# Designs tried in a protein design run: peptides against a protein of PDB entry 3NZW. Part 176

Target 1, 212 residues: chain A of PDB entry 3NZW
Amino acid sequence: TTTLAFRFQGGIIVAVDSRATAGNWVASQTVKKVIEINPFLLGTMAGGAADCQFWETWLGSQCRLHELREKERISVAAASKILSNLVYQYKGAGLSMGTMICGYTRKEGPTIYYVDSDGTRLKGDIFCVGSGQTFAYGVLDSNYKWDLSVEDALYLGKRSILAAAHRDAYSGGSVNLYHVTEDGWIYHGNHDVGELFWKVKEEEGSFNNVIG
Target 2, 222 residues: chain B of PDB entry 3NZW
Amino acid sequence: QFNPYGDNGGTILGIAGEDFAVLAGDTRNITDYSINSRYEPKVFDCGDNIVMSANGFAADGDALVKRFKNSVKWYHFDHNDKKLSINSAARNIQHLLYGKRFFPYYVHTIIAGLDEDGKGAVYSFDPVGSYEREQCRAGGAAASLIMPFLDNQVNFKNQYEPGTNGKVKKPLKYLSVEEVIKLVRDSFTSATERHIQVGDGLEILIVTKDGVRKEFYELKRD

## One batch from the design tools (peptide; made by RFdiffusion4, then SolubleMPNN)

Design b2_p22_7_s4 (from b2_p22_7 with P1Q A19Q R21L)
Fold by OpenDDE base, seed 1:
Structure b2_p22_7_s4 (fold): chain B 212 residues (1-212), chain C 222 residues (1-222), chain A 22 residues (1-22)
Amino acid sequence: as target 1 above (212 residues)
Amino acid sequence: as target 2 above (222 residues)
Amino acid sequence: QLPPPAWSAPPPPLPAAPQTLP
């Protein structure tokens, strides 16, 4: 798995691969590793598929209950804290989760929290999470700047996942791409790695280690 | 050391068509190399046009299917005999599976039916309740033998239009029920040849708007 | 034997938390 999120002048970019594995077995190439909690809040999934899918769906329910009770959308801080508190209660039970809770509230602005099954909760501007995270960081860190245009930021997110998909055997399938703004998240499509790789190689003149 | 799990072998396969879905399974039940039964059905009509199979440890599979059938029953009681949708069934099964997260059902679960738009639907589950909707899925002992075949023949993976120099993928299209049944039969006959835990009989449940139909085919009995 | 749950391969320790879905 490779997931990433980063803040920039235009909001948040979230990009994830879609490969699921069970050991050496490729279980799926089409897994949705982003949960759309509400129109303004996303959760990413790495680790145990069932753990992430179950508890982030549960988180969605908690966020909806908050909205109903408080007549206001939940903050990213509070949403991430709910998940963090939950997984901490299961500490030692064997949950496997590496998640990013990404959203935009007027109070907080664009916000990203990393939450994992060890109980770690971190706020930050840039996170890559999964077995391919180091490959993604290599590309992302080399090209990141706060002043990226939305177009460039989207491309950078996509390109970073592509790099990880290329080098990490546990990442691949497709890139799912999101842009989060004050007006909510926008889905920017599913990009098959097989097609995307050749397109990027041709356009950039990159990936010269691969002969076409 | 006590092992609470057994492995009864077998293989299951789901394929969604445009306006139908199929869920197929062999009828062999084994323990190690010993055939317990040559005809033990593992694909079930659960009502509301939903068919289900939980392949792996048969005791766990049967328990899960019974729980789901009971869930369907109570759904009708609680909601004035409302039909359970396939997506709601999938969510329910997730909760059944994840409810035993720390002592899982040792099964690969597949359900098939029609979605609310009348389109074929197949959902697959891992042992602890992660699920996705797919066009096709193989599960069980010979899943690793069949799934790549399905990738190629259902989803047309690695197939290109002739004369395009690999630039144009073969377009996705739905298969007819006849084509699907042919693929299922070919899959199981092939799997039977290469896996000792697959064989004896093939039962196919076909779900359409008109209900569930069953077909049976003999497999190799060695 | 059933394969391990999907995504069961523990990702390398996440900067914040270990993930099992590689």
Scores: peptide ipSAE 0.035, ipTM 0.745, DockQ to the pose 0.225; fails the geometry check
Fold by OpenDDE base, seed 5:
Structure b2_p22_7_s4 (fold): chain B 212 residues (1-212), chain C 222 residues (1-222), chain A 22 residues (1-22)
Amino acid sequence: as target 1 above (212 residues)
Amino acid sequence: as target 2 above (222 residues)
Amino acid sequence: QLPPPAWSAPPPPLPAAPQTLP
């Protein structure tokens, strides 16, 4: 798995791969590793598929309950804290989760929290999470700027996942791309890695280790 | 070290069509190298036009299916005989599986039916309840032998339009029920030849708007 | 043998420390 999220002048970019594995077996190439909690809040999934899918869905329910009770959307801080508190209660039980809670509220603005099954909760501007995270960071860190255009930021997110898909055997399939703004998240499509690789190689003159 | 799980072998396969879905399974039940039964059905009609199979350790599979059937019953009681949708069934099964997250059911679960738009639907589950809707899925002992075949023949992976120099993929299209049945039969006959835990019989449940139909075919009894 | 649960790969390394915007 490779997931990433970063803040920039235009909001938040979220990009994830879609490969699921069971050991050496490719279980799926089409997994949705982003949960759309509400129109302004996203969760990413890395680690155990069931753990992430189950508890992030549960988180979505908690966020909805908050909205009903408080007549206001839950903050990104509070949503991430709910998840963090939950996994902390299960500490030592064997949950495997590496998640990012990304969203926008009027109070907070665009916000990203990292939450993992060890109980770590971190607020930050840039996170890559998964077995391919280091490959993604290599591309992301080398090209990241706060002042990126939306177009460039979307491309950078997509390109970083592509790099990880190329080098990490546990990442691949496709890139799912999101842009989070003050008006909510926008889905920017599913990009097959096979097609994307050749396109990027041709346009950039990159991936010269592969002879096309 | 005590192992609470057995492995009863077998293989299951689901394929979704445009207005139908198929869930098939062999009828062989084994322990190690011993055939316990040559006809032990493992694909079940659970009501509300939902078919289900949980392949792996048969005791766990049976328990899970029974729990789901009971869940369907209670759903009717609680919601004035409302039909359980396939997506809601999938969510329910996730909770059944994940409820035993720390002592899992040792099974690969597949359900098939029609979605709310009347389109074929197949959902697959890991042992602890992660699930995905797919066009096709193989599970069980010979899943690794069948799944690549399904990738090629259902999802048309690695197929290109002739004369395009590999630039244009074969377009996705739905398969007819007859085509799907052929693929299922070919899958299981092939798997039977290469896997000792697969054979004896093939039971296919076909879900349409008109209900569930069953077909049976003999497999090699070696 | 049933395949292990999906995504059973070793836990990914922890992300690097949060980067602060200048």
Scores: peptide ipSAE 0.032, ipTM 0.742, DockQ to the pose 0.242
Fold by OpenDDE base, seed 2:
Structure b2_p22_7_s4 (fold): chain B 212 residues (1-212), chain C 222 residues (1-222), chain A 22 residues (1-22)
Amino acid sequence: as target 1 above (212 residues)
Amino acid sequence: as target 2 above (222 residues)
Amino acid sequence: QLPPPAWSAPPPPLPAAPQTLP
């Protein structure tokens, strides 16, 4: 798995791969590793598929309940804290989760929290999570700046996942790409890694380690 | 050390069509190298036009299916005989599976039916309740033998239009029920040849708007 | 109420391995 999120002048970019594995077996190439909690809030998934899917779906329910009770959208801080508190209660039980809660509220602005099954909760501007995270960081850190255009930021997110998919055997399938703004998240499509790889290679003159 | 789990072998396969879905399973039940039964169905009509199989440890599979059937019953009681949608069924099954997260059902679960638009739907589950809607899925002992075949023949992976130098993929299209049945039969016949835990019989449940029908085919009994 | 950690299951059988998102 490779998931990433970063803040920039234009909001948040979220990009994830879509491969799931069971050991050496590729279980799926089409997994949805982003949960759309609400129009302004996303959760990413890495680690145990069921753990992430179950508890982030549960989180979605809690977020909805908050909205119903408080008549306002839940903050990213609060949403991430709910999840963090939950997984902390299960500390030692064997949950495997590496998640980013990404969203926008008027109070917070664009916000990213990292939450994992160890109970770690971190606020930050840039996170890559998963077995391919270091590969993604290699590209992302090399090209990141706050002043990226939306177009460049989207490309950078996509490109970083592609790099990880190329080098990490546990990442691949496709790139799901999101842009989060004050108006909510925008889905920027599913990009097959195979097609994307060759396109990027040709256009950039990159990936010269591969003959084609 | 005591192992609460067994492995009863077998293989299951789901394929969604445009307006139908199929869920198939062999009828062999084994323990180790012994055949317990040559006809032990593992694909079930659960009502509301939903078919289900939970393949792996049969005791767990049966328990899960029974719980789901019961869930369907209670759904009707609680919601004025409302038909349970396939997506809701999938969510329910997730909860059944994840409810035993720390002592999982050792099964690969597949359900098939029609979505609310009348389109074929197949949902697959891992032992602890992660699930995905897919066009096709193989589960069980011979899943590794069948799934790549399905990738190629259902999803047309690695197929390109002739004369395009591999630049134009074969377009995706829905398969007819007849084509799907052929693929299922070929999958199981081939799996039977290469896997000792698969064989004896093949039962296919076909879900359409008209309900569930069953087909049975003999497999090798060796 | 969180379900308590029940008896930790042994490694799953090969065909029934949990799916992961590494």
Scores: peptide ipSAE 0.091, ipTM 0.758, DockQ to the pose 0.045; fails the geometry check
Fold by OpenDDE base, seed 3:
Structure b2_p22_7_s4 (fold): chain B 212 residues (1-212), chain C 222 residues (1-222), chain A 22 residues (1-22)
Amino acid sequence: as target 1 above (212 residues)
Amino acid sequence: as target 2 above (222 residues)
Amino acid sequence: QLPPPAWSAPPPPLPAAPQTLP
């Protein structure tokens, strides 16, 4: 798995691969590793598929209950704290989760929290999470600027996942790409890694280790 | 070391069509190298036009299917005999599986039916309740033999339009029920030849708007 | 044997310091 999120002048970019594995077996190439909690809030999934899918879905329900009770959308801080508190209660039980809670509220602006099953909760501007995270960071850190255009930021997110998909055997399938703004998240499509790789190689003159 | 799990072998396969879905399974039940039964059905009609199979450890599979059938019954009681949708069924099964997260059902679960738009639907589950809607899925002993075949023949992976120098992929299209049945039969006959835990009989449940139909075919009995 | 649950490989330990860019 490779997931990433970063803040920039235009909001938040979220990009994830779609491969699921069970040991050396490719279980799926089409997994949705982003949960759309509400129109302004996303969760990413890395680690145990069932753990992430179950508890982030549960989180969505808690966020909806908050909205109903308080007549206001839940903050990104509060949403991430709910999840963090939950996984902390299960500490030592063997949950495997590496998640990012990404969203926009008027109070907070664009916000990213990292939450994992060890009980870590971090606010930040840039996170890559999963077995391919180091490969993604290599590309992302080298090209990241706060002042990126939306187009360049989207490309950078996509390109970073592609790099991870190329080098990490546990990442691949496709890139799912999101842009989060003050108006909510926008889905920017599913990009097959096979097609994307050759396109990027041709356009950039990159991936010269592959003769092809 | 305490080992509560067995392996009863077998293989299951789901394929979604445009207005139908198919869930198939062999009827062989084994323990190690011994055939326990040559006809032990493992694909079930659960009502509300939902078919289900949980393949792996048969005791866990049977328990899970029974729990789901009971869930369907209670759903009717609580919601004025409302039909359980396939997506709601999938969510319910997730909760059944994840409820035993720390002592899982040792099964690969597949359900098939029609979605709320009348389109064929197949959902697959891991042992702890992760699930995905797919066009096709193989599970069980010979899944590793069949799944690549389905990728090629259902999802047209690695197929290109002739004369395009490999630049244009074969377009995705729905398969007819007859085509799907052929693929299922070919999958199981091939798997039977190469895997000792697959054979004896093939039972296919076909879900349409008119209900569930069953077909049976003989497989090799060696 | 049934394959392990999907994504069951523990994620590599996150490098400690998310470099908060100052």
Scores: peptide ipSAE 0.028, ipTM 0.749, DockQ to the pose 0.242; fails the geometry check

Design b2_p22_8_s1 (from b2_p22_8, 17 letters changed)
Fold by OpenDDE base, seed 2:
Structure b2_p22_8_s1 (fold): chain B 212 residues (1-212), chain C 222 residues (1-222), chain A 22 residues (1-22)
Amino acid sequence: as target 1 above (212 residues)
Amino acid sequence: as target 2 above (222 residues)
Amino acid sequence: SLTSYSILEDFEALKETAKFDV
């Protein structure tokens, strides 16, 4: 898996691959590793598919309950804290989760929290999470600027996942791309890694380790 | 070392069509190298046009299917005989599986039916309850033999339009029920030839708006 | 609830139909 999220002048970019594995078996190439919790809040999945899917879906329910009770959308801080507290209760039980909670509230602005099953909860501007994270960081860190245009930011997110998919055997399938703004998240499509690879290679003259 | 899990072999396969879905399974049940039964069905009609199979350790599979069937009954009781949708069924099964997260059901689960728009639907689950809606899924002993075949024949992976020099992918399209049944039969016939845990018989459950029908085909018995 | 089997042992036993990782 490779997931990433970063803040920039235009909000948040979230990009993820779509491969699931069971050992050396490719279990799926079409996994939805972004959970749309509400129109303003996303969760990403890395680690155990069931752990992430189950608890982030549960988190969605908790967020909805908050909205109903408080008549206000839950903050990204509070949502991430709920998940963090949950995984803490299971500390040592063997949950495997590396998640990012990304969203927008009026009081917080665009916000990213990293939450993992070790109990770590971090607020930050840039995170790559998963087995391919170092490959994604290599591209992302090299090209990241706060002042990126939305177009460039979207491309950078997509391109970083592509790099990881190319080098990490546990990442691949497609890139799912999101842009989070003050108006909520916008889905920017599913990009098949195979098609995207050849397109990028041709346009950039990159990936010269592959003949073609 | 104590191992609470057995492996009863077998293989299951689901394919979603446009207005139908199929879930198929062989009828062989084994332990180690011994055939326990040549006809032990593992694909079940659970009501509400939902068919289910949980393949792997048969005791766990049977328990899971029983629990789901009970869930269907309780759903009807609690919701004035409302039909359980396939997506709600999938969520329920996730909870059943994840409820045993720390002592999982040793099964690969597939359900098939129609979504609320009448389109074919297949959902597959890992042992602890992650799930995904897919056009096709193979599970069990011969899944590694069948799934690549399905990728090619259902999802048209690695197929291109003739004369395009590999530049234009073969377009996706729904398969007819006859085409799907043929693919299922070919899949299991081939799997039986190469895997000792697959064989004896093939039972196919076909879900349409008119209900669930069953077809049975003989497989090799060696 | 308390299980009679360790999570690690269960995971090892599930390698035949292993849980999915992302």
Scores: peptide ipSAE 0.374, ipTM 0.817, DockQ to the pose 0.087; fails the geometry check
Fold by OpenDDE base, seed 5:
Structure b2_p22_8_s1 (fold): chain B 212 residues (1-212), chain C 222 residues (1-222), chain A 22 residues (1-22)
Amino acid sequence: as target 1 above (212 residues)
Amino acid sequence: as target 2 above (222 residues)
Amino acid sequence: SLTSYSILEDFEALKETAKFDV
């Protein structure tokens, strides 16, 4: 898996691959690794597929309950804390989760929290999470700046996942791309890695390690 | 070493069509190299036009299916005989599986039915309850033999339009029920030839708007 | 609910229907 999220002047970009594995077996190429919690809040999945899918869905329910009780959307801080507290209760039980909670509230603005099954909860501007995270960081860090246009930011997110999909055997399938703004998240499509690779190679003149 | 799990072999396969879905399984039940039964059905009609199979350790599979069937009954009781949708069924099964997260059911679960729009639906689960709606899925002993075949024949992977120099993919299209049944039969026939845990019989459950139909075919008995 | 059964002990048993990782 390779997931990433970063803040920039235009909000948040979230990009993820779609491969699931069971050992050397490619279990799926079409996994949805972004959970749409509400129109303003996203969760990403890395680690155990069931652990992430189950508890992030549960988190969605908790967020909805908050909205019903408090008559306002839950903050990204509070949502991430709920998840963090949950995984802490299961500490040592063997949960495997590396998740990012990304969203926008009027109070916080665009916000990203990293939460993992080790009990770590971090707020930050840039995270890559998964077996391919270092490959994604290599591209993302080298091209990131706060003042990216929305178009450039979307491309950078997509391109970073592509790099990871290329080098990490456990990442691949497609890139799912999101842009989070004050008006909520916008889905920017599913990009098959097989097609995307050749397109990017041609347009950039990159990936010269592969003969086309 | 303590091992609470058995492995009863077998293989299951689900394919969704446009207005139907198919869930098939062989009827062989084995332990190690011994055939326990040549006819032990593992694909079940669970009501509400939902068919289910949980392949792997048969005791766990049977327990899971039984629990789900009970869930369907309770759903009807609690909701004035409302039909359980396939997506709600999938969510329910996730909870059943994940409820045993730390002592999992040793099974690969597949359900098939129609979605709320009348379109064929197949959902697949890992042992602890991650699930995905897919066009097709193979599970069990010969899944590694069958799944690549399904990728090619259902999803048309690695197929291109002639004369396009490999630049245009073969377009996706729904398969007819006859085409799907043929693919299922070919899959199991081939798997039986190469895997000792697959054989004896093939039971196919076909879900349409008119209900669940069953078909049976003989497989090699060696 | 949590069980006392160790996942490490059943690793080989679960190999045939391994959990999915992402």
Scores: peptide ipSAE 0.366, ipTM 0.807, DockQ to the pose 0.088; fails the geometry check
Fold by OpenDDE base, seed 1:
Structure b2_p22_8_s1 (fold): chain B 212 residues (1-212), chain C 222 residues (1-222), chain A 22 residues (1-22)
Amino acid sequence: as target 1 above (212 residues)
Amino acid sequence: as target 2 above (222 residues)
Amino acid sequence: SLTSYSILEDFEALKETAKFDV
């Protein structure tokens, strides 16, 4: 898996691959690793598929309950804290989760929290999470700046996942791309890695290690 | 070491069509190299136009299917005989599986039916309850043999339009029920030839708006 | 950081139908 999220002047970019594995077996190429919690809040998945899917769906329910009770959308801080508290209760039980909670509230602005099953909860501007994270960081860090245009930011997110999919055997399938703004998240499509690779190679003149 | 799990072999396969879905399974039940039964059905009509199979350790599979059937019964009781939707069934099964997260059911689960728009639906589950809606899925002993075949024949992977020099993919389209049945039969026939835990009989449950029908075909018995 | 893990860490018997990793 490779997931990433970063803040920039235009909000948040979230990009993820879609491969699931069971050992050497490619279990799926079409996994939805972004959970759409509400129109302003996203969760990403890395680790055990069931652990992430189950508890992030549960988180969605908790966020909805908050909205119903408090008549206000839950903050990104509070949502991430709920998940963090939950996984902490299971610490040592064997849960495997690496998630980013990304969202926008008027109070917080665009916000990203990293939460994992080890009990870590971090607020930050840039995170890459998964077996391919180092490959994604290589591209992302080299090209990131706060003042990226929305177009450039979207491309950078997509391109970083592509790099990871190329080098990490456990990442691949497609890139799912999101842009989070004050008006909510916008889905920017599913991009097949195979097609995207050749397109990018041709347009950039990159990936020269591949002859084809 | 402690090993509470057996493996009864077998293979299951689900394919969703436009307005139908199929879930098929062989009828062989085996332990190690000994055939326990040549006709032990493992695909079940659970009501509400939902068919289910949980393949792997048969004791766990039977337990899971029984629990789901009971869940359907209670759903009707609590909601004035409201039909359980396939997506709600999938969520329910996730909870059944994840409820045993730390002592999992040793099964690969597939359900098939129609979604609320009348479109064919197949959902597959890992042993602990992650699930995905897909057009097709193979599970069990010969899944690794069949799934690549389905990728090619249902999802048209690695197929291109003639005369395009591999630049245009074959367009996705729904298969007819006849085409799907043929693919299922071919899949299991092939799997039977190459895997000792698959064979004897093939039972196919076909879900349409008119209900569930069953078809049976002989497989190789050696 | 998180990387892939094996189901064998939990149950050796589950190697044949390993839970999915993402």
Scores: peptide ipSAE 0.355, ipTM 0.808, DockQ to the pose 0.097; fails the geometry check
Fold by OpenDDE base, seed 4:
Structure b2_p22_8_s1 (fold): chain B 212 residues (1-212), chain C 222 residues (1-222), chain A 22 residues (1-22)
Amino acid sequence: as target 1 above (212 residues)
Amino acid sequence: as target 2 above (222 residues)
Amino acid sequence: SLTSYSILEDFEALKETAKFDV
């Protein structure tokens, strides 16, 4: 798995691959590793598919309850804290989760929290999470700027996942791409890695280690 | 070393069509190298036009299916005999599976039916309750043999339009019931030849708006 | 009791159950 999220002047970019594995077996190439918690909040999945899917869906329910009770959208901080508190209660039980909670509230602005099953909760501007995270960081860190246009930011997210998919055997399938703004998240499509690879190679003149 | 799990072998396969879905399974039940039964159905009609199979350790599979059937009954009781939708069924099954997250059901679960729009639906689950809706899924002993075949024949993976130098993919299209049944039969006959845990009989449940139909075919009995 | 069985004790068997990782 490779997931990433980063803040920039235009909000948040979230990009993820779609491969699931069971050992050396490719279990799926079409996994939705972004959980749409609500129209304003995204959760990403890395680790155990069931752990992430179950608890992030549960988180969605908790966020909805908050909205009903408080008549206000939950903050990204609060949403991530709910999840963090939950996984902390299961610490040592064997949950496997590396998640990012991403959203944009008027109070907080664009916000990303990393939450994992070890009990870590971190607020930050840039996170790559998963077995391919180092490959993604290599591309992302090298090209990241706060002042990226939305178009360039989307491309950078997509391109970083592509790099990880190329080098990490546990990442691949497709890139799912999201842009998060104050008005909520916008889905920017599913990009098959196979097709995307050749397109990028041709357009950039990159990936010269592969002979086309 | 104590192992609470057995492996009863077998293989299951789900394929969604446009207005139908198919869930198929062989009828062989095995322990190690001993055939326990040549006819032990593992695909079940659970009501509300939902068919289910949980393949792997048969005791766990049977338990899970029974629990789900009970869930359907309770759903009817609580909701004035409202039909359980396939997506709601999938969510319920997730909770059943994840409820045993730390002592999982040793099964690969597939359900098939029609979605609320009347389109064929197949949902597959890992042992702890992650699930996806897919057009096709193989599970069980010969899943590794069958799934690549399904990728090619259902999802047309690695197929291209002639004369396009591999630039244009074969367009996706739904398969007919007859085509799906043929693919299922070919899948299981092929799997039977290469896997000792697959054989004896093939039971196919076809879900349409008119209900569940069953078909049976003989497989190799060696 | 079967309920006392820990998944950690048979982790390899559980891996064979095809638990999906992402």
Scores: peptide ipSAE 0.378, ipTM 0.815, DockQ to the pose 0.094; fails the geometry check

